# Peptides against a protein of PDB entry 4Z5W: the designs that were tried, part 51

Target 1, 305 residues: chain A of PDB entry 4Z5W
Amino acid sequence: IPDVFLELNKLWYFSAQSNLFNGEMPRSLSNSRSISLLSLRNNTLSGQIYLNCSAMTNLTSLDLASNSFSGSIPSNLPNCLRLKTINFAKIKFIAQIPESFKNFQSLTSLSFSNSSIQNISSALEILQHCQNLKTLVLTLNFQKEELPSVPSLQFKNLKVLIIASCQLRGTVPQWLSNSPSLQLLDLSWNQLSGTIPPWLGSLNSLFYLDLSNNTFIGEIPHSLTSLQSLVSKENAVEEPSPDFPFFKKKNTNAGGLQYNQPSSFPPMIDLSYNSLNGSIWPEFGDLRQLHVLNLKNNNLSGNIP

## One batch from the design tools (peptide; made by RFdiffusion4, then SolubleMPNN)

Design b1_p12_8_s3 (from b1_p12_8, 6 letters changed)
Fold by OpenDDE base, seed 4:
Structure b1_p12_8_s3 (fold): chain B 305 residues (1-305), chain A 12 residues (1-12)
Amino acid sequence: as target 1 above (305 residues)
Amino acid sequence: SELPPGFITTVE
């Protein structure tokens, strides 16, 4: 990418995703006063990620995903006072979340999906201080760590939590009950154990629940038949979506399905590939908004209602 | 053997 962004003093949106750009990010780009949205996703960019937050006063969205950046997570990003959305997926950091992210009050959406992030306990302890954090994606990190269950963790404004395919141990964390606005939960492809907690059915906004491919035992909580978002068409508050798309990875070599917004996911309960027992509750018939009920590959018995 | 369903990411 050429170092010409100083002359582009009106450039608000720069998208150069899905190209063959290599080398470092131009210094003029890292100092752009005009850029609000920067997307360089799916290139071969390298070097250290550095943004001059004192210059980049209009930066609201940053997508650097699927690049060959090296070094540390830029600890100065909280100084980008308007930065809301960050996608750092598929950047191999091999790092912990910086302590400075405790001060990241502008942050609304963060993805580190497949970024070799370590120490989930520290990550969650830090990120809980991001009071405006609504979307958190940590898929393909924290390999074989334990998902912390510390009740003091508080994500008050969390709407989307995706921590899939981490081989995480532990149980469904009770601190999620402190997130009453949770709409989408994906904890699939872990080694989570214990029972599915009944309080999940109290998350009135939860329309997408993926607990598939874990080691959950016991019965399906009857309270899941009372998930209010799946019973009635509540006015899904069209909240501003993250500026990055979501992808449901297929187990086939076929590309994932792209979802531009969390609301584009079909209303779903996926409890498949666990060790759940007991019956399928007839009251799942009350979930009139449910599109997908996946209970396959469990130890369920009785009649199908 | 059936493969487990996919999971959500923010990249292809």
Scores: peptide ipSAE 0.530, ipTM 0.906, DockQ to the pose 0.858
Fold by OpenDDE base, seed 2:
Structure b1_p12_8_s3 (fold): chain B 305 residues (1-305), chain A 12 residues (1-12)
Amino acid sequence: as target 1 above (305 residues)
Amino acid sequence: SELPPGFITTVE
């Protein structure tokens, strides 16, 4: 990418995703006063990520995903006072979340999916201080770590939580009950154990639940038949979605189906590939908005309702 | 064996 952004003093949106750009991010781009949305996703950009937050006062969205950047996560990003959305997926950091992210009050949407992030406990302890955080994607990190269950963790405004394919141990964490606005939960492809907690059915906005491919035992909580978002057609207030798409992979090796916003996911309960027992509750028939109920590959018994 | 359902990411 040429170093010409100093001349582009009116540039508000720069999207150069899915190209063959190599080398470092231009210094003039890292100092752009005008840019609000920057997407360089799916290139071969390299070097250290550096953004001059004192210059980049209009930066609201940053997508650098799927690049060959190296070094540390930029600890100064919280100084970008308007920065709301960050996609750093598929950047190999081999790092922890910077402690400075406790101060990241502008942050609304964060993805580090497949970014070699380490220490989930520290990451969640830091990110809970991001009071405006609504979307958190941490898929393909924290390999074989334990999902912290510390009840003091609080993500009050969280709407989308995706921590899939981490081989995480532990249980469904009680601190998620402190997220009453949760709409989408994906904890699939982990080693989570214990029972599915009944309080999940109290998350009245939860329309998408994926707990598939874990080691859950016991019965399906009957409270899941009472998920209000799946009983009644609530007018989901179209909140501004993250400026980055989501991809549902069918498996680790398949291409993902693209979803531009969380509301584009079909209403779903996926509990498949666990060790759940007991019956399928006939009251799942009350979930009139449910599109997908996947209970396959469990130890369920009795009649199919 | 049937593969488990997939998971969500923000990249392909």
Scores: peptide ipSAE 0.570, ipTM 0.914, DockQ to the pose 0.862
Fold by OpenDDE base, seed 3:
Structure b1_p12_8_s3 (fold): chain B 305 residues (1-305), chain A 12 residues (1-12)
Amino acid sequence: as target 1 above (305 residues)
Amino acid sequence: SELPPGFITTVE
């Protein structure tokens, strides 16, 4: 990318995703005073990520996903006082989340999907201080770590939590009961165990639940038949979605189906590929907004209602 | 063998 952004003093939006750009990010771009949205996703950019947050006073969204950047996660990003959305997916950091992210009050949406992030306990302990954090995607990190169940963890404003395909051990963490605004939960493709907790049915905004491909046992909690968002069309306030799309991957090697907003996901309960037993509750018929109920490959018995 | 349904990411 040429170093010409000093002349582009009115540049508000720069999207150059899915090109063949290589080398380092231009110094004029990392010092741009005008830029609000920067997307360089799916290129071959390299070197260390550096942003001059004292110059980049208008930066609100950053998508650098699927690049060949190296080094540490930029610890100065919390100094970008308007930065809300970060997509660092598929950047191989091999790092922990910086302690400075405790001060990241502008942060609303964060993805590190497949970024070789380590230490989930430290990551969650840091990110719980981000009071405006609504979307957190940590898929394909923390390989074989334990999902912390520490009741002191608190994500009060969390709406989207995706921690899939991490081979995480442990149980569904009770600290999620402190997230009453949770709309989408994906904990699929882990090694989570125990019973599915009944308090999940108290998450009145939860319209998408994926617990598939784990080691859950026991009965399906009857409280899932009373998920308020699936009983009635409450007018989901059109909340500002993350500036990055989501992809549901059928296989690691297949292209994902793109979803531009969390609200574009079909209302779903997926409990498939577990060791659940007991009956299917007839009261699942009360979930008039439910599009997908997936209970396949369990130990369920009795009549199908 | 049926594969489990897919998981969500923010990249292809």
Scores: peptide ipSAE 0.571, ipTM 0.913, DockQ to the pose 0.861
Fold by OpenDDE base, seed 5:
Structure b1_p12_8_s3 (fold): chain B 305 residues (1-305), chain A 12 residues (1-12)
Amino acid sequence: as target 1 above (305 residues)
Amino acid sequence: SELPPGFITTVE
């Protein structure tokens, strides 16, 4: 990428995704006073990620996903006072979340999907201080760690939590009951055990629940038949979505489905590929907004209602 | 054997 961004003093949006750019980010780009949205996703960019936050006073969105960057996660990003959205997916950091992220008050959406992030306990302890954090994606990290159940963890404004395919051990953590605005939860493809907790049915905004491919036992909680978002059409307040798309992997040679907004996911309960027993509750018929109920590959018995 | 369902990420 050429070092010409000093001359581009009116440049507000720069998207150069899905090209063949190599080398480092140009210094003039890292010092741009005008850029609000920056996407360099799916290139071969290398070196250390550096942004001059004192110069980049208009930066609101940063997508650097699927690049060959090296070194540490930039600890100065909290100094970018307008930075809301960060996508660092498929950047191999081999690192922990920086302690400076405790002060990241502008942060609303964060993805580290498949970024070799370590220490889930430290990551959640740090990120709980981000008071404006609504979307958190940590898929394909923390391999074989334990999901912390510490009741002091608080994500009051969290709407989307995705921690899939980490081989995480433990149980569904009680601290999630402190997130009353939670709309989408994906904890699929882990080694989570115990029973599915009844308090999940008290999350009135929860329209998408994926607990598939774990080691859950016992009966399906009856409280899931009373999920308010699935009983009635709530007026979905169109909140500003993250400036990055979501992808649901298919186990087929076909590419993943792209979802531009969390609201584009079909209303779903997926409990498939567990060791759940008992009957299917007839009251699942009350979930008039439910599009997908997936209970396959369990130990369920009785009649289908 | 049927494969488990997919999971969500932010990249292809």
Scores: peptide ipSAE 0.526, ipTM 0.905, DockQ to the pose 0.859; fails the geometry check

Design b1_p12_8_s4 (from b1_p12_8, 7 letters changed)
Fold by OpenDDE base, seed 3:
Structure b1_p12_8_s4 (fold): chain B 305 residues (1-305), chain A 12 residues (1-12)
Amino acid sequence: as target 1 above (305 residues)
Amino acid sequence: SETPPGFLTTVE
């Protein structure tokens, strides 16, 4: 990318996704006072990520996903006082989340999907201090770690949590009951065990639940038949979507189905590929907004209602 | 063999 952004003093939005750009990010771009939205996703950019947060006073969105950047996660990003959304998916950091992210009050949406992030306990302990954090995506990290169940963890404003395909051990963490605004939960493709907790049915905004491909046992909690968001349409909170799309991947090597907003997901309960037993509750018929109920490959018995 | 339905990411 040419170093010409000093002349572009009115540049508000720069999207150069899915090109063949290589080398380092231009210094004039890293010092742009005008830019609000920067997307360089799916290129071959390299070197260390550096942003001059004292110059980049208008920066609100940063998408650098699927690049060949190296080094540490930029610890100075919390100094970008308007920065709300960060997509660092598929950047191989091999790092922990910086302690400075405790001060990241502007942060609303964060993705590190497939970024070789380590230490999930430290990551969650840091990110719980981000009071405005609504979307957190940590898929394909923390390989074989334990999902912390520490009741002191608190994500009060969390709406989207995705921690899929990490081979995580442990149980569904009780600290999620402190997230009453949670709309989307994906903990699929882990090694989570125990029973599905009944308090999940108290999450009145939860319209998308994926617990598929784990080792859950016991009965399906009857409280899932009373999920208020799936009974009535009236509670569809129009949320500011993150500035990055989501992808549902069937396999690591297959193209994903793109969803531009969390509201574009079909209302779903996926409990497939577990060791659940007992009956299917007939009260699942009360979930008039439910589009997908997936219970396949379990130990369920009795009549189908 | 049936494969699980997949998982969510923010990248292709």
Scores: peptide ipSAE 0.556, ipTM 0.909, DockQ to the pose 0.846
Fold by OpenDDE base, seed 5:
Structure b1_p12_8_s4 (fold): chain B 305 residues (1-305), chain A 12 residues (1-12)
Amino acid sequence: as target 1 above (305 residues)
Amino acid sequence: SETPPGFLTTVE
């Protein structure tokens, strides 16, 4: 990428995704006063990620996903006072989240999907201080760690939580009951155990629940038949979506189905590929907004209602 | 053999 961004003093949006750009990010780009949205996703960019936050006063969205960047996660990003959205997916950091992210008050959406992030306990302890954080994606990190169940963890404004395919151990954490605005939860492809907790049915905004491919036991909680977002249409709060798309992947090597917004996901309960027993509740018929109920590959018995 | 369902991410 040429070092010409000093001359582009009116440039507000720069998208150069899905090209063959190599080398480092130009110094004039890292000092741009005009850029609000920056996407360099799916290139071969290298070196350390550096942004001059004192110069980049208009930066609101940053997508650097699927690049060959090296070094540390930039600890100065909280100084970018308007920065809301960060996509750092498929950047191999081999790092923990910086302690400075406790002060990241502008942050609304964060993805580190498949970025070799370590220490889930430290990551969640830091990110709980981000009061405006609504979307958190941590898929394909923290391999074989334990999902912390510390009751003091609090994500008050969280709407989308995705921590899939981490081989995480533990149970569904009680601290998620402190997130009453949660709309989407994906904890699929882990080694989570115990029973599915009844308090999940109290999350009145939860329209997408994926607990598939775990080791859950016991009966399906009857409280899931009373999820208010799946009973009635009235609670579809159109919130500003993150500036990055989501992908539903069948495996790590398959192409994903693209979803531009969380609201474009079909209303779903997926409990498939567990060790659940008992009957299917006939009251699942009350979930008039439910598009997908997936209960396959369990130990369920009785009649299908 | 049936394959487990898909999971969510922010990259292809």
Scores: peptide ipSAE 0.551, ipTM 0.905, DockQ to the pose 0.881
Fold by OpenDDE base, seed 4:
Structure b1_p12_8_s4 (fold): chain B 305 residues (1-305), chain A 12 residues (1-12)
Amino acid sequence: as target 1 above (305 residues)
Amino acid sequence: SETPPGFLTTVE
């Protein structure tokens, strides 16, 4: 990418995704006063990520995903006072979340999916201070760590939580009950155990629940048959989506089905590939908005309602 | 063997 962005003093949106750009991010780009949305996703860019937050006063969205950047997560990003959306997916950091992210009050959407992030306990402890954080994607990190269940963790405004394919141990964390606005939860492809907690059915905005491919036991909580978002559409809060797409992937090497917004996901309960027992509750018939009920590959018995 | 359903991410 050429170092010409000083001349582009009106450039508001720069999208150069899915090209063959290599080398470092141009210094003029890292100092752009005009750019609001920057997407360089799916290139071969290298070097350290450095943004001059004092210069980049209009930066609201940053997508650097799927690049060959090296070094640390830029600890100065909280100084980008308008920066809301960050996609750092598939950047191999091999790092913890910076402590400075406690101060990241502008942050609304964060993805570190497949970014070699370590220490989930520290990550969640830091990120809970991001009071405006609505979307958090941490898929393909924290390999074989334990998902912390510390009740003091509080994500008050969290709408989308995706921590899939981490081989995480532990149980469904009770601190998620402190996120009453949660709409989408994906904890699939982990080693989570115990029972599915009944309080999940109290998450009135939860329309997409993926707990598939874990080690959950016991019965399906009857409270899931009363998920208000799946009974009626009346409570569907249309909120601004992240400026980055989501992908449903069968594996790390397969192409994903793209979803531009969380609202584009079909209303779903996926509890498949667990060790759940008991019956399918006939009251699942009350979930008139449910598009996908996936209970396959469990130990369920009785009648199919 | 049945393959588990896919998981969500933010990259292709």
Scores: peptide ipSAE 0.549, ipTM 0.904, DockQ to the pose 0.855
Fold by OpenDDE base, seed 1:
Structure b1_p12_8_s4 (fold): chain B 305 residues (1-305), chain A 12 residues (1-12)
Amino acid sequence: as target 1 above (305 residues)
Amino acid sequence: SETPPGFLTTVE
């Protein structure tokens, strides 16, 4: 990318995604005073990620996903006082979340999907201090770690939580009951065990639940038949989507189906590929907004209602 | 063999 961004003093939006750009980010770009949205996703950019937050006073959205960046996660990003959305997916950091992210009050949407992030306990302990954090994606990290169940963890404003395909151990963490605005939860493709907790049915905004491909046991909680967002349309809180798309991937090597917004997901309960037993509750018929109920590959018995 | 359903990410 040429070092010409100093002359582009009115540049608000720069999208150069899905090209063959290589080398480092140009210094004039990392010092741009005008830029609000920067997307360089799916290139071959390399070196360390450095942004001059004192210069980049208008930066609101940053998408650097699927690049060859190396080194540490930029610890100075919390100094970018208007920075709301970050997509760092598929960047091989091999790092922990910086402690400085406790101060990242502008942050609303964060993805580190497939970024070789380590220490989920530290990551969640840090990120809980981001009071404006609404979307958190941590898929394909923390391999074989334990999902912390510490009740002191609080994500009060969380709307979208995705921590899939981490081979995480543990149970569905009770601290998620402190996120009453949660709309989408994906904990699929882990080694989570125990029972599915009844308090999940108290998440009145939860329209998408994926617990598939875990080791859950026991009965399906009857409280899932009372999810208010799936009973009626009245509780659909339309919130601003993050400035990055989502992808539903069949496996680590498959192409994903793209979803531009969380609202584009079909209302879903997926509990498939577990060890759940008991009956299918007939009261699933009350979930008039539900599009997908997936209960396959369990130990369920009785009548199909 | 049936494959488990897919999981969500922010990249292809």
Scores: peptide ipSAE 0.559, ipTM 0.908, DockQ to the pose 0.870

## One batch from the design tools (peptide; made by RFdiffusion4, then SolubleMPNN)

Design b2_p13_1_s1 (from b2_p13_1, 4 letters changed)
Fold by OpenDDE base, seed 3:
Structure b2_p13_1_s1 (fold): chain B 305 residues (1-305), chain A 13 residues (1-13)
Amino acid sequence: as target 1 above (305 residues)
Amino acid sequence: PELGDSGYITTFE
């Protein structure tokens, strides 16, 4: 990418995704006063990520996903006072979340999907201080770590939490009960154990629950038949979605389905591939907004309602 | 776009 952005003093939106750009990010781009939305996703950009946050006063969205950047996560990003959305998916950092992210009050949406992030305990302890954080994607990180269950963790405004495919140990963490606005929870493809907690049914905005491919035991909580978002239509608060897309892939060889918004996901309960027992509750019939109920590969018994 | 272009990737096998 040429170093010509000094002349583009009115450039508000720059999208150069899915091209063949290589080399480093231009210094003039890293100092742009006008840019609000920057997407360089799916290129071959390299070097250290550096943004001059004192210059980039209009930056609201940053998508650098699927590039060959190296080094540390930029610790100065919290100084970008308007920066709301960050997509760093598929950047191999091999790092922890910077302590400076405790001060990242503008942050609303963060993805580190498949970014070689380490220390989930530190990451969650830091990110809980981001009071405006609504979307958090941490899939394909923290390999074989333990999911913290510390009750002091608090994500009050969290709407989307995705921590899939980490081989995480532990239980469904009770601190999630402090997230009453949670709409989408994906903890699939981990090594989570214990029972599915009944308090999940108290999350009145939860319309998408994926706990598949874990080691959960016991009965399906009857409280899941009372999920208010799946009983009635009224609770779909369409909030501004993150500027990065979501992908759901059903098969390793198939193309992924792209979802531009969390609201575009079909209402779903997936508890498949666990060790759940007991009956399927007839009251699942009350979940009139539910599109997908997946209970396959469990130890369930009795009649199908 | 490749699956890697997203902020979120979930894979069901």
Scores: peptide ipSAE 0.052, ipTM 0.718, DockQ to the pose 0.112
Fold by OpenDDE base, seed 1:
Structure b2_p13_1_s1 (fold): chain B 305 residues (1-305), chain A 13 residues (1-13)
Amino acid sequence: as target 1 above (305 residues)
Amino acid sequence: PELGDSGYITTFE
């Protein structure tokens, strides 16, 4: 990318995604006072990510996903006082989340999907201080770590939490009960154990639950038949989507389906590929908004209602 | 777009 952004003093939105750009980010771009939205996703950009937050006072959205950046996560990003959305998916940092992110009050949406992030305990302890954090995607990180169950963890404004495919150990953490605005929870493809907690049914905005491919035991909590967002349409909170797309892959050979908003996901309960027992509750019939109920590959018995 | 370019990847294998 050429170093010409000094002259582009009115540039508000720069999108150069899905090209063949290589090399480092130009210095003039890292110092742009005008840019609000920056997307360089899906290129071959390299070097360390550096942004002059003192200069980039209008920066609100940053998408650098699927690049060849190296080094540490930029610890100065919290100094970008208007920065709300960060997509760092598929950047191989091999790092922990910086402690400075405790002060990241502007942050609303964060993705580190498949970014070789380490230490989930530290990550969650840091990110709980982000009072405006609504979307958190940490898929394909923290390999074989333990999902912390520390009751003091609080994500009060969290709406989307995705920590899939980490081979995480532990249980469904009780601290999630302190996230009453949670709409989408994906903890699939881990090694989570224990029972599915009944308090999940108290999350009145939860319309998408994926706990598939774990080691959960016991009965399906009856409280899941009372998920208010799946009983009635009236609770569909339209909320601002993060400035990055979501992808769902149906099988290994299929292309990923792109979803521009979490609300575009079909209302779903997926508990497949566990060790759940007992019956299917007839009251699942009350979930009139439910599109997908996946209970396959469990130890369920009795009658199908 | 490649799987992983976005924030959310659910691989149903």
Scores: peptide ipSAE 0.036, ipTM 0.706, DockQ to the pose 0.132
Fold by OpenDDE base, seed 4:
Structure b2_p13_1_s1 (fold): chain B 305 residues (1-305), chain A 13 residues (1-13)
Amino acid sequence: as target 1 above (305 residues)
Amino acid sequence: PELGDSGYITTFE
């Protein structure tokens, strides 16, 4: 990418995604006063990520995902006072979340999916201070760590939480009960154990629940049959609109389905590939908005309602 | 463990 962005003093949106750009991000781009949306996703850009937040006063969205960047997570990003959306998916940092992210009050959407992030306890302890955080994607990180269950963790405004494919141990964390606006929860492809907690059914905005491919035991909580978002359409909750798409893949190497918004996900309960027992509750019939009920590969018995 | 052919990964790419 040429170092010509100083002359482009009116450039508000720069999208150069899905090209073959290599080398470092141009210094003039890292100092752009005009750019609000920057997407360099799916290139071969390298070097350290550096943004001059004092210069980049209009930056609202940053998508650097699927590049060959190296080094540390830029600790100065919280100084980008308008920066709401960050996509750092598939950047191999091999790092912890910077402590400075405690001050990241502008942050609304963050993805570190498949970014070799370590220490989930520290990450969640830091990110809970991001009071405006609505979307958090941490898939394919924290390999074999324990998902913290510390009740003091509070993500009050969290709408989308995706921490899939981490081989995480532990249970469904009680601190999620402090996220009453949660719409999408994906904890699939972990080693989570215990029972599915009944309080999940109290998350009135939860329309997408993926707990598949875990080691959950016991009965399906009857409270899941009363998920209000799946009973009625009346919960027109303003959806988080991250400036980057979600991808759902069957395999890391397969083509993924792109979902531009969380609303593009079908209303779903996926509890497949667990060790759940008992019956399928007839009251699942009350979930008139439910598109996908996946209970396969469990120890369920009785009649199909 | 290999993410089996039946696995779904939700991510940003």
Scores: peptide ipSAE 0.049, ipTM 0.730, DockQ to the pose 0.466
Fold by OpenDDE base, seed 5:
Structure b2_p13_1_s1 (fold): chain B 305 residues (1-305), chain A 13 residues (1-13)
Amino acid sequence: as target 1 above (305 residues)
Amino acid sequence: PELGDSGYITTFE
């Protein structure tokens, strides 16, 4: 990428994703006063990520995902006072989240999917201080760690939480009950155990629940038949989506389906591949907005309603 | 590089 961004004093959107760019980010780009949205996703860029936050006063969105960047997560990003969305997926940091992210008040959406992030306890303890955080994607990190269940953790404005494919141990964490605005929860492909807690049915905005491929036992909580977002249409708040897409793979060998916003996901309850027992509640028939109910590969019995 | 790699990846094995 040429070092010509000093002359481009009116450039507010730079999108150069899915090319063959290599080398480092040009210094003039890291000092741009005009750029609001920056996407360099899916290239071969390298070196350390550095942004001059004192110069980049208009930066609101940063997508550097699927590049060959090295070094630490930039600890100065909280100084970018308008920065809302960060996509660092598939950047292999081999690091913890910086302590400075406690001060990241502008942050609304963060993805570290498949970025070799370590220490989930520290990550959640830091990120709970981001009062405007709505979307958090931490898939394919924290391998074989324990999902913290500390009740003091509080994500008040959280809408989307995805921590899939981490082989995490533990239970469904009680601190999620402090997130009444939660719309999408994916904890699939872990080693989570215990029962599915009844308080999940009190999350009135929850339209997408994936707890598949865990070791859950006991009955399906009857309270899931009362999920208000799946009973009635009225709660479809058009919320600001993150500037990065979501991808759902149905098979490891299948191409991922791209979803540009969380609302593009079909309303779903997936409890498949667990050790759940008891009956299917006939009151699942009240969930008029539900598109997918997946209960396969459990120990369920009785009649199908 | 598959376009699907930079965001939320639910791998259904």
Scores: peptide ipSAE 0.058, ipTM 0.727, DockQ to the pose 0.121; fails the geometry check

